# Designs tried in a protein design run: peptides against a protein of PDB entry 3LCN. Part 66

Target 1, 96 residues: chain A of PDB entry 3LCN
Amino acid sequence: QYTENLKVIVAEKLAGIPNFNEDIKYVAEYIVLLIVNGGTVESVVDELASLFDSVSRDTLANVVQTAFFALEALQQGESAENIVSKIRMMNAQSLG

## One batch from the design tools (peptide; made by RFdiffusion4, then SolubleMPNN)

Design b2_p29_5_s1 (from b2_p29_5, 10 letters changed)
Fold by OpenDDE base, seed 4:
Structure b2_p29_5_s1 (fold): chain B 96 residues (1-96), chain A 29 residues (1-29)
Amino acid sequence: as target 1 above (96 residues)
Amino acid sequence: SADEVLEYLLKGDAFGQKLAENEAKLLAS
């Protein structure tokens, strides 16, 4: 399965959020847990929004959607390394 | 710049394109 790769990918995405005051590893693991247990973008965002009020819903939706896109890419054969590199590139140019 | 990175990703593979579009949505919010 892609669980471990997805954790790394989601953690990289979270690392790009300015003023993020939650535990990145914990949040990444939780997002992946919800996804592999059948969560949808909406249901995962709803869960996260209820737990982490320091992050806007739009930001959470951005992170979760990225995770689903990354999972699709992994399933289609793209390496986790390449996915992380693209996310890191975007993080470096993000506002904040 | 963010615009240049978005353009680069939009010209890439499926994930890059989806990532760029997703980021553009956030920037527009």
Scores: peptide ipSAE 0.684, ipTM 0.916, DockQ to the pose 0.601
Fold by OpenDDE base, seed 1:
Structure b2_p29_5_s1 (fold): chain B 96 residues (1-96), chain A 29 residues (1-29)
Amino acid sequence: as target 1 above (96 residues)
Amino acid sequence: SADEVLEYLLKGDAFGQKLAENEAKLLAS
């Protein structure tokens, strides 16, 4: 029930990565797919690192962990709008 | 600035705090 909201949230997070050359919607959908199918932070990062070598493991871990935190927030009743706003705020102040 | 945003999020709800801590970790790496 949170899948579509999580896709939007993860896409917003990916949009903040400088020099990211992959399709944001595709990668966001893939991350959410892995999470809803039982992935952990570690296993999802491992999968992404094997596919996208242009992004550092630390950056991938940051994205994946954000997704899990967002999922917890959704389950606790926070709106997707508020979550996206906080991520966007951080993106606007990111380095690079 | 990034520091001001981190401080703002750290004073917010659970997600904001977790987000700020996660971002700070990346910036320190």
Scores: peptide ipSAE 0.683, ipTM 0.916, DockQ to the pose 0.545
Fold by OpenDDE base, seed 2:
Order: C-alpha cells, then sequence, then structure tokens
Structure b2_p29_5_s1 (fold): chain B 96 residues (1-96), chain A 29 residues (1-29)
C-alpha cells in the first residue's frame, strides 16, 4: 500500500493549517488509518470533526479530500516527493 | 501569491489541478 507515503503527505498538509493545536503525526496517522479502512471523505470528516473541534469542518474536508487526491496520484505513479512539493507550495501561499 | 500558485498548479498534472481547485474552494468558503 501507500500508507507510509500518505502519512507524510497528510502531515505536510496539516502543517499548513494555522493555529493547529493537535499532534500532526497523530492526526495524519489517524486520517490514513480511516482511509485504508474504507472511510469516505464524508465519514472521515465526520469522525475528525467529532474529535477535533478546534478545526473547522471546511478545513478538515480540505485536508481529507487532499489525502484522497494524493492517494489517487500515488496510484497513478506520481512520487510522494512531487506531491509533497506541490502541497508545500500551496501551504507557503495559504492565508491564515 | 496564492493566486499565482493556484494558476501554476492548474497548469500542472492531475493532482496539481485537483489540489488547486480544492484550495480555491476553501479560500472561497
Amino acid sequence: as target 1 above (96 residues)
Amino acid sequence: SADEVLEYLLKGDAFGQKLAENEAKLLAS
């Protein structure tokens, strides 16, 4: 699977959230766990929203959707490095 | 700027395009 690469990718995405007060590694691992266990964008967002009320639902949805897009990219042969680079570019220019 | 990065990613591969569109959605929310 792409579990380890996806954890790195999701962690990079979470690192771009301003005022994020949760453990990035823990949340990234949890998101990936939910995805590999058959979660959908909606179900994963619902789970995260119930646990981490300090982050808006829209922000959580953005992170989770990014994870699914990244997983698709990995499956299509894109390197984790390239995916992380694109996320980092966006993080550097994000508002917040 | 954010707009420039979004445009750059939109001209890239499938993931870049999806990422840019997803980010634009959040920025518009």
Scores: peptide ipSAE 0.691, ipTM 0.922, DockQ to the pose 0.577
Fold by OpenDDE base, seed 3:
Structure b2_p29_5_s1 (fold): chain B 96 residues (1-96), chain A 29 residues (1-29)
Amino acid sequence: as target 1 above (96 residues)
Amino acid sequence: SADEVLEYLLKGDAFGQKLAENEAKLLAS
């Protein structure tokens, strides 16, 4: 039910990764697909690490955990716009 | 600064707190 919002949120998180050379939209969609099909943080990270070896496991874990926290926030009534804004602010700080 | 933003998020709403803690974990790795 929160699939489309979560895709946008995950894409924003991925956009903050320096030197990320994969297709952001594709990776975001795949992460959300795995989550809505019952994946855990560990299982999703394992899958992503096997497919995208150019990204560190710690970075992948950070992204996936953020997705789960965002999903919980959506379920508790927070807007996707607010979640995206907070992630964008964090991305800006990490780059600055 | 980054520290000020993290501090702000930690004192904020539930998602902000979790986000800040998750980022701190990555920085410590």
Scores: peptide ipSAE 0.661, ipTM 0.912, DockQ to the pose 0.626

Design b2_p29_5_s2 (from b2_p29_5, 10 letters changed)
Fold by OpenDDE base, seed 3:
Structure b2_p29_5_s2 (fold): chain B 96 residues (1-96), chain A 29 residues (1-29)
Amino acid sequence: as target 1 above (96 residues)
Amino acid sequence: SAEEVIEYLKKQDAFGQKLAENYEKLLKS
């Protein structure tokens, strides 16, 4: 039920990665797909690392963990807009 | 600065705190 919101959230997180040369929409969709199909942080990171070698494993782990935290926040009633705002604030600093 | 944003987010809510701490872990990796 939070799939579409989570896609938007993950895409925002990916947009903060410098020199990211993959399709953000595609990767966000894939991350959400893996999560809703029972993936763990470790298994999703393993899958992403096997497909995309342009991003460090630690960065991938940060993205995936953020997705799980966002899902928890959505389940607790926080709006997708508020979650995105916080991610965007962090993205602005991580790019500097 | 990144430090200021981290401290700000930690005070907002549970997600902000987790987001900030997650980023701190990345910085220390």
Scores: peptide ipSAE 0.732, ipTM 0.945, DockQ to the pose 0.633
Fold by OpenDDE base, seed 4:
Structure b2_p29_5_s2 (fold): chain B 96 residues (1-96), chain A 29 residues (1-29)
Amino acid sequence: as target 1 above (96 residues)
Amino acid sequence: SAEEVIEYLKKQDAFGQKLAENYEKLLKS
């Protein structure tokens, strides 16, 4: 199971969102919970959008889709460290 | 720049490519 690694990965992604006013660890945990319990990109985005209004729907979709891509990468043998590094690179540019 | 990072990530692996394309989609939104 990749639950714990995925939580770290999603948290890193959320940390790159400007003016995000929610608890990152909580939101990351919730996203992972929804995914491992059968959520889809659309259903998870719908849930998050109903709970949090500080982030646009498009940004939420980007985060959730990233989580699914990360899960696939983990299942194919990529390390969480490498995944996080790539997300950090993208975060640095999205902030600029 | 964002463009440089996108192109770099696309060359790394499948996840990098998906991550970059996902970001491009967001930029166009």
Scores: peptide ipSAE 0.732, ipTM 0.945, DockQ to the pose 0.634
Fold by OpenDDE base, seed 1:
Structure b2_p29_5_s2 (fold): chain B 96 residues (1-96), chain A 29 residues (1-29)
Amino acid sequence: as target 1 above (96 residues)
Amino acid sequence: SAEEVIEYLKKQDAFGQKLAENYEKLLKS
């Protein structure tokens, strides 16, 4: 029920990664797919790290954990718009 | 600055706080 909103949120987070050369839409969809199919932060990070070696494990962990936090916020009634806005603020201050 | 955004987000709500702390962990890595 929050799948589409979560895809948008994760895509926004990925867009903040400097020099990220993967298909953002595809990666966001894949992350959400893994989460809704019962993945944990650790298992999703492991999967992504095996596929995208150009991105550090720590960066991937940050993205995945953000996704889980966002899902929790959605379930608690926060709008996707507000969540995306906060992520954009953080993206603007990314240091690499 | 990054520090100003982190402090701002921590004051907004639970998600903002989690987001900011998660970013702090990344910065220390």
Scores: peptide ipSAE 0.731, ipTM 0.945, DockQ to the pose 0.590
Fold by OpenDDE base, seed 2:
Structure b2_p29_5_s2 (fold): chain B 96 residues (1-96), chain A 29 residues (1-29)
Amino acid sequence: as target 1 above (96 residues)
Amino acid sequence: SAEEVIEYLKKQDAFGQKLAENYEKLLKS
């Protein structure tokens, strides 16, 4: 039930990756698809790493883990807006 | 700075803390 919010959240996270050359919306949707179909952090990272070699495995792991943390936060009542704002704050610092 | 944001987020809530710690792991990689 948090699929759409999670897509927005993951997209925001991906937007903070320097030199990311993939379609952010597509990748975000794919990550969420894998998660809602029972993927784990490890299995989702493995899948993404096999498809997108322009991003390091560590960066992918960071994104995927963030998605799981965000899902937990949503389930605990935090708004997508608040989650996105926190991610955006972190994204801003990744450029410095 | 990144350090200041990390410390700020750790004080906000559980998600902020997890987000910050997750980023710290990435910085060490």
Scores: peptide ipSAE 0.732, ipTM 0.945, DockQ to the pose 0.618

Design b2_p29_5_s3 (from b2_p29_5, 10 letters changed)
Fold by OpenDDE base, seed 5:
Structure b2_p29_5_s3 (fold): chain B 96 residues (1-96), chain A 29 residues (1-29)
Amino acid sequence: as target 1 above (96 residues)
Amino acid sequence: SAQEVLEYLLGGDEFGQKLAENEAKLLAS
């Protein structure tokens, strides 16, 4: 029930990565797919690293961990709009 | 600044705190 909102949230996080050469919508959808099918931070990062070698492992871990934190927030009743806004603020200020 | 945003989120809700800590970890890597 949170799948579509989580896709939007992860896409916002990916949009903040400098020189990202992959399709944001595709990667966001794939991350959410892996999570809802029982993936962990480690297993999802391993999968992404095998497919997208242009992004550092630390950056991938940052994105995936954010997705899990966002899912927990959604389950606790926070709106997707508020979560996206917080990520957007961080993207605007982040060095990488 | 990035530091000010991190401090704001750390004093906010649970997601904001986790987001700030996660971002600080990346910046320190």
Scores: peptide ipSAE 0.621, ipTM 0.893, DockQ to the pose 0.598
Fold by OpenDDE base, seed 1:
Structure b2_p29_5_s3 (fold): chain B 96 residues (1-96), chain A 29 residues (1-29)
Amino acid sequence: as target 1 above (96 residues)
Amino acid sequence: SAQEVLEYLLGGDEFGQKLAENEAKLLAS
């Protein structure tokens, strides 16, 4: 029930990674798939690191942890719009 | 600035605080 919102949120987070050369929608969908199928931060990072060697493990962990925090926020009633806005603000500063 | 945004999020709701702390961790790595 939060799957589609989480995909949008994770895509926004990925958009802030410089020199990211993978399809953002595809990677976001894959991260959400792993999470809804019982993945943990550690197991999802391990999977992503095996597939995308151009991104550091720390960066991947940052993305995955953000996804879990966002899922908790959604479950607690925060709007996807507010979550995306906060991520976008952080992305803008990191790329500036 | 990035630091100003981090401070803003730390003063916000629970997700904002978690996000800011997560970003600070990455910046310190």
Scores: peptide ipSAE 0.646, ipTM 0.903, DockQ to the pose 0.608
Fold by OpenDDE base, seed 4:
Structure b2_p29_5_s3 (fold): chain B 96 residues (1-96), chain A 29 residues (1-29)
Amino acid sequence: as target 1 above (96 residues)
Amino acid sequence: SAQEVLEYLLGGDEFGQKLAENEAKLLAS
């Protein structure tokens, strides 16, 4: 299964959020949990928004959509390493 | 630059393209 890889991927995405004051590992695990239990982008964002008011809904949606895209990439055979690298590159650019 | 990174991803694999487009949406918000 892709659960562990997806956790790493989502954590990398969360690490790119400036002034993020939540536990990255915890949030990443929770996002993956919701996804593997049938959550949609909308339902996962709704859940996260209710729990983490320090992060905007748009930012949460960005993270969750990235997770779904990453899951699709994993299913298509792309390595978690490559996915993480691309996210890290984007994070660095957004913070630079 | 941000533009170069986006162009790189958009010209690459499907995930990279989707990632770049997703980021573009956030920038527009």
Scores: peptide ipSAE 0.597, ipTM 0.880, DockQ to the pose 0.644
Fold by OpenDDE base, seed 2:
Structure b2_p29_5_s3 (fold): chain B 96 residues (1-96), chain A 29 residues (1-29)
Amino acid sequence: as target 1 above (96 residues)
Amino acid sequence: SAQEVLEYLLGGDEFGQKLAENEAKLLAS
């Protein structure tokens, strides 16, 4: 599937969150796990919010929605490298 | 707008547009 690429993509998105104090790889893996097991944006956000109260619900929703958009892009044939580059650009814009 | 700037920077592709809109939503919250 797109599981491994999606993990990399989500990790890049998480890397743009200031003061994020959780293990990025762990959280990325968990998000992807929930998505591939049929999670929706809402259900995944609910799960994450219950586990990681140091991150706002809006920020979590932003990450999860990005994951779903990235999955759609992967399915449409866009490379993981291009998707990661765009997220990195967005991260730089938000933190710059 | 911030959304327009982000879309411009990302080249206006479909994923980039969705990403920019998603970020704009967060910024507006």
Scores: peptide ipSAE 0.631, ipTM 0.898, DockQ to the pose 0.521

Design b2_p29_5_s4 (from b2_p29_5, 8 letters changed)
Fold by OpenDDE base, seed 4:
Structure b2_p29_5_s4 (fold): chain B 96 residues (1-96), chain A 29 residues (1-29)
Amino acid sequence: as target 1 above (96 residues)
Amino acid sequence: SAEEVLEYLLSQDEFGQKLAENERKLLES
């Protein structure tokens, strides 16, 4: 499906979080796992918040919502490369 | 700047627009 592309996309989003002290690849994989197994924005955020207290709930919600938007975009035909590019652009300036 | 990127994304496709609005919410929280 879009699982592998979504992992890359979520990892790019996580890479923009300052002082993120968790393994990006692991967290991205876990988020995608929860989504493909029927998770909702709320349920995935709740799960992540219980596991990773070093990241605010608002930041987690931002990441998870982005993942769902990205999945929808993939299903509608947007390339993973274009999605990653947009996220990377936002990452670069949100910390500036 | 972040504002310039938001304006750019809002002029793009549906994902770009959704991303921009999502980021704006976080920035203003």
Scores: peptide ipSAE 0.750, ipTM 0.947, DockQ to the pose 0.603
Fold by OpenDDE base, seed 5:
Structure b2_p29_5_s4 (fold): chain B 96 residues (1-96), chain A 29 residues (1-29)
Amino acid sequence: as target 1 above (96 residues)
Amino acid sequence: SAEEVLEYLLSQDEFGQKLAENERKLLES
């Protein structure tokens, strides 16, 4: 479905996290895997928090929620490029 | 600035609005 596009989108979101010391591609793939296998925001955050305790729960929730919003946008016909562009704009202006 | 981008995104499509609101939560935490 939108698996590959979502991986790119989630990776872009993760790239905006300062001092993120995990493999972005790996984490993005894992998030998407959990989502396509029926995960919810809460269950995916719980899983990620158990594996990456160095990242705050709020930050993880922000990433996961963004992924779900992106998936909805893709399903409504928005291009992955437009979604990535908006995330990149936010990343570029984020503090820290 | 981050605030300017938030305001811009809020004036865009549904995803932009959701993204901005989600980011605002994190920035204000």
Scores: peptide ipSAE 0.752, ipTM 0.947, DockQ to the pose 0.565
Fold by OpenDDE base, seed 1:
Structure b2_p29_5_s4 (fold): chain B 96 residues (1-96), chain A 29 residues (1-29)
Amino acid sequence: as target 1 above (96 residues)
Amino acid sequence: SAEEVLEYLLSQDEFGQKLAENERKLLES
């Protein structure tokens, strides 16, 4: 039930990665797919690292961990809008 | 600045705190 919200959230996180050359929508959907099918932070990172070797493992781990934190927040009643806003704020400053 | 945003997020809810700490780890890696 949080799948679509999580896709938006993960896409926002990916949009903050400098020089990211992959399709954001596709990668976000894939991350969410792995999570809802029982993936852990480690297993999802392992899968992504095997497919996207141009992105560092640390960066992938950061994205995946953020996704899990966001899912927990959604389950606790936080709005997707507020979660996205916090990620966007961080993205804006990490780039400048 | 990035540090100011981190401090702001740490003063927010649980997600904000987790996000800030996660970002700090990456920035320092």
Scores: peptide ipSAE 0.750, ipTM 0.947, DockQ to the pose 0.591
Fold by OpenDDE base, seed 3:
Structure b2_p29_5_s4 (fold): chain B 96 residues (1-96), chain A 29 residues (1-29)
Amino acid sequence: as target 1 above (96 residues)
Amino acid sequence: SAEEVLEYLLSQDEFGQKLAENERKLLES
């Protein structure tokens, strides 16, 4: 399915967070795990907030929502490379 | 600039549009 692509995409999104001091790969994998196991934006954010207090809830929500949008795009046929490119472009210009 | 990237993404496909709108919400929160 799209699990591996989604991990890469979420990792790219996390890489754009300033002063992020958690393991990006680990957090990305965990987000994807929660999503594929039926999590919603709210439930995934709640779980992440309970585990990581160094990142604001709003920033976590932004990341998780991006993951869901990316999953939808993958399901509609967009390439992971194009999705990552758009996220990277935003990362370069925006602060979370 | 961030605004230029947002405008660019809004002119792209559905994911780009959703991404831009999601980022705008965060920036304006």
Scores: peptide ipSAE 0.751, ipTM 0.947, DockQ to the pose 0.569

Design b2_p29_6_s2 (from b2_p29_6, 19 letters changed)
Fold by OpenDDE base, seed 5:
Structure b2_p29_6_s2 (fold): chain B 96 residues (1-96), chain A 29 residues (1-29)
Amino acid sequence: as target 1 above (96 residues)
Amino acid sequence: LKEKIEELKKKLKEEREKKKEEEEKLKLL
């Protein structure tokens, strides 16, 4: 039920990665599907690392952990809009 | 779900391969 909102949230997080030239929508969808299929932070990071060797494991872990936190926040009643806004602020701070 | 995961994984790999091929073609010019 939160899948589509989570895709938007993960896409926003991915958009903050410098020099990441992959299809953001496809990567976000892939991450979300791995999570809803029972993936853990470690297992999802392993899958992503196998595809994107140019991205550090720490960066991937940050993306995946954010997705899990976002999913929990959605389940607790936080709006997708608020979560996206927080991620945008984090992205801006990371590049500042 | 597993089938969709594999489909997306395949698409992502294909896109990366296409990008790599295009970059290699540009180097040959």
Scores: peptide ipSAE 0.286, ipTM 0.745, DockQ to the pose 0.863
Fold by OpenDDE base, seed 3:
Formats: C-alpha cells, structure tokens, sequence
Structure b2_p29_6_s2 (fold): chain B 96 residues (1-96), chain A 29 residues (1-29)
C-alpha cells in the first residue's frame, strides 16, 4: 500500500539533488524495492554508491534515511502529499 | 522482488553508461 506513495516521495527527494541526471523514476523504484525487501540504510547506500560514484555517500544516506522516515510517517497516517510537500520545501531551501 | 531489483539495477547501469557515452561524444565536438 505504501510502496507506490514511497516511490513518489523518494522521487521528490531525488529531484532535489544537484546535477543528478539519472532516471529518477528508476532510481526511486530501486530504492523502494531495496527497502521493502529488508534493506537497511547502510545496505541501500552501499548498493546506490556502487551505481552512482558521482554522488556522495552523505547525499545517498540522506535520501535513504528520508525514505525510511517517510515510510514510518505513512504508516502513522500522514498523507503522501504532505510528505512530498515537506520534501519539496526542503529541496528549495537547500538551493537557496 | 529480488529478480525485479536486479532488473532495475541493470537498467540503471545501462542508462548511466549511455549517458556517459553521450557526454563523452559531446565533449569531442
């Protein structure tokens, strides 16, 4: 149930990464699948780092941690729209 | 799910290599 919403949320987070020109939809889906398949922050970051050497581990960790927090928020009843809005605001602030 | 993960991983790798090649080609012009 939360998988599709989480993909949207992760995609929004990825969209905030400067100079990130990868397919956001694919990356978001990949991250979510790793998470729902029992991945941890560290294990998912390791997988992503192997693919995206141009992105810092800290950036990847931030994305993955956000995904875990978002999943918890969804489970607690927060709407995907609200979570996306928060991330969008954070993305805008990081560029300012 | 593991199979799907590997499929996505493959697609991502292929896409990255394609983009890298395109960027390298552009630099040669």
Amino acid sequence: as target 1 above (96 residues)
Amino acid sequence: LKEKIEELKKKLKEEREKKKEEEEKLKLL
Scores: peptide ipSAE 0.292, ipTM 0.754, DockQ to the pose 0.874
Fold by OpenDDE base, seed 1:
Structure b2_p29_6_s2 (fold): chain B 96 residues (1-96), chain A 29 residues (1-29)
Amino acid sequence: as target 1 above (96 residues)
Amino acid sequence: LKEKIEELKKKLKEEREKKKEEEEKLKLL
């Protein structure tokens, strides 16, 4: 269940990126698959950076790091709903 | 998992091309 929840969480994080013209669901699924396949923050960022030149490396790193932290939070018993709510708040603050 | 990753990568590229084509069509209106 962690993988499915993580997809939702990553999708919410991606939704906060301005001018991101990609299918958020597909990108979120891709990130999660890279992580569960043993990817590191650096290797996943490298993969994403090779595909999305419209997004800064720092932004991609922020997304990927958030995904790893979210996975840890899920494993520690935090609900996906709570994590999503926190991300939405952060997204709103960055755009407001 | 590696095969699924490559499949998703392919789908992502296809979706990007589809979006680009739709945007180009809209410019012709």
Scores: peptide ipSAE 0.280, ipTM 0.749, DockQ to the pose 0.591
Fold by OpenDDE base, seed 4:
Structure b2_p29_6_s2 (fold): chain B 96 residues (1-96), chain A 29 residues (1-29)
Amino acid sequence: as target 1 above (96 residues)
Amino acid sequence: LKEKIEELKKKLKEEREKKKEEEEKLKLL
């Protein structure tokens, strides 16, 4: 149930990465699939780092950690809309 | 799930390689 919402959330987080020239939907789907298939922060970051050498490991770690936090928030009953809104605000603060 | 993961991984790799090839081609013009 959380999979589709998590994809939207991760996509919003990816949209905040400057100069990120990848298909956000595909990357978000990939991240979520890795997570739901038993990935950890470390293992998912390793997979992403192998694909996106132009993005720092710290940036990737931030994205992945956000995904795990979002998943936990969803499981605790927070709405996807609220989580997306928070991420959007964070993106605006970092790039504004 | 693993099959879909591998599919996406392949697509992402191919897309990146395509971009590199296009950039290299552009530099040769």
Scores: peptide ipSAE 0.286, ipTM 0.744, DockQ to the pose 0.893

Design b2_p29_6_s3 (from b2_p29_6, 19 letters changed)
Fold by OpenDDE base, seed 5:
Structure b2_p29_6_s3 (fold): chain B 96 residues (1-96), chain A 29 residues (1-29)
Amino acid sequence: as target 1 above (96 residues)
Amino acid sequence: LEEKIKELEEKIKKEVEEKKKKEKELELK
């Protein structure tokens, strides 16, 4: 139900990773697929770490945890637009 | 890498579907 919105949210989070030069749309889709099919933070991070050795596990964990929190927020009625806005602010803070 | 991601996505999707089928079979018994 919230899959498409979650993809957008995760993509926004991925866009905040410095020097991340992969197809963000596909990575976001992959993360969401793992989550909606029963993945945990740990298992999803493990999957991502196997693919992206240039990204730290902490960074990956931050992305994945954000996705889980976002999914919960969506389920609780928060709008995708609000969540994306928060992530954009977080991304800007990380660059500062 | 994008192609690898697509391949893994399809693999996971198939595995999930097979798991669901097995679960349904167990429930029917």
Scores: peptide ipSAE 0.177, ipTM 0.613, DockQ to the pose 0.135
Fold by OpenDDE base, seed 4:
Structure b2_p29_6_s3 (fold): chain B 96 residues (1-96), chain A 29 residues (1-29)
Amino acid sequence: as target 1 above (96 residues)
Amino acid sequence: LEEKIKELEEKIKKEVEEKKKKEKELELK
């Protein structure tokens, strides 16, 4: 139900990772597919870690946790636009 | 990665189809 919005949100989060060399859109789609297929934070992180050795496990965990928080926020009625804006600000603060 | 995505999409599709089959069987009983 919230998969398309979640893809956008996760993509925004991934965009904040410095030196991330993967296609952000496809990685975001993959993360969302893992989640909607019943993935947990741990199982999704495990899968991502097996594929992307250029990104630390902690960074991956942060992305995945953000995705789950975002999904919960969407389910609670928060707009995707608000969530994206928050993440964008966080990205700017982290890199600035 | 693209192939992994396709694989997962197909897996999800199959799971949904199996659930629908079970629901239909239950409705017929």
Scores: peptide ipSAE 0.165, ipTM 0.586, DockQ to the pose 0.094
Fold by OpenDDE base, seed 1:
Structure b2_p29_6_s3 (fold): chain B 96 residues (1-96), chain A 29 residues (1-29)
Amino acid sequence: as target 1 above (96 residues)
Amino acid sequence: LEEKIKELEEKIKKEVEEKKKKEKELELK
């Protein structure tokens, strides 16, 4: 029910990472697949860290934690549009 | 890395479908 919305949300979060030279859509899809397959924050971070050495473990952890928080927000009735807007603002603040 | 991601996506997709079929586990929608 929340899979496609979660992909969009994770993609927005990934878009805020400077010097991230990967296809945002595919990485977002992969993160969501790991989550729906029963991944935990720690196991998903471990998997991503094994693939990407250009992104710090802390940055990856922040992305994954955001995904889990977003999933909880969706389940509690918050709209995907609101979540995306919040993430976009946070991205702007981190770069500004 | 894009090709590696695609490879892993396909593996996970197959695993999830097999789990759903055999164990009737809940799918996140």
Scores: peptide ipSAE 0.170, ipTM 0.620, DockQ to the pose 0.139; fails the geometry check
Fold by OpenDDE base, seed 3:
Parts: C-alpha cells; sequence; structure tokens
Structure b2_p29_6_s3 (fold): chain B 96 residues (1-96), chain A 29 residues (1-29)
C-alpha cells in the first residue's frame, strides 16, 4: 500500500550518505522489499552490512530505522512529501 | 542485488495470489 512512497523516502535518505557509490534506486527497493517481507531493523541491517562494507553499520542502522519510522508515519496519514522534506533538511544539515 | 530483488518480488507476488484465492473460496461457501 505504501511501498512506492516508502521507496522514494528511503532513496532520499540514502542520497544523504557521503561517498555512497551504489545504485540508490535499487538499494532503496531492496530495503523496502525486506521490510514488507517481514524484516526487522536488525535483520535488514545485517543483510545490508553483508553487501555494502563501505558504509558503517551505524549509518545503515540510521537508514533502516528511518524507513520504519517513515512507514509508521505513512500509515498514520502523513504525506510522503512532508516526510521527504524533513529528510532533505536533515541531509543538508549533515553536509553543512 | 538485482537477483535478490527479483526473488523477493516473486515471493511476495505468490503470497498475495494465494491470499486472494483463499478469500474467494471463503466468499463462495
Amino acid sequence: as target 1 above (96 residues)
Amino acid sequence: LEEKIKELEEKIKKEVEEKKKKEKELELK
């Protein structure tokens, strides 16, 4: 139900990671599919860490936790646009 | 990565299809 919006949100979060050289679209899709297939924060982080050793576990955990929070926000009626805007502001602060 | 995505997509598709079949069977009873 919220999978397409969640992919956009996760992609925005991934775009804020410095020196991330993977395909953001495919990584975002994979994270969302793991979540909707019953993944937990811990299991999804473990999977991502095994694939992307160039990114710290803490950074991956932050991305995954953001995805779960975003899914909850979508289910509570918050718009995808609002969530993306918040993440974009956070990304800008991290790079500033 | 692309192969893992494809695998999960097919799994989810099958699960949704089976749920729909069960719901239809229940409605016909």
Scores: peptide ipSAE 0.160, ipTM 0.578, DockQ to the pose 0.093

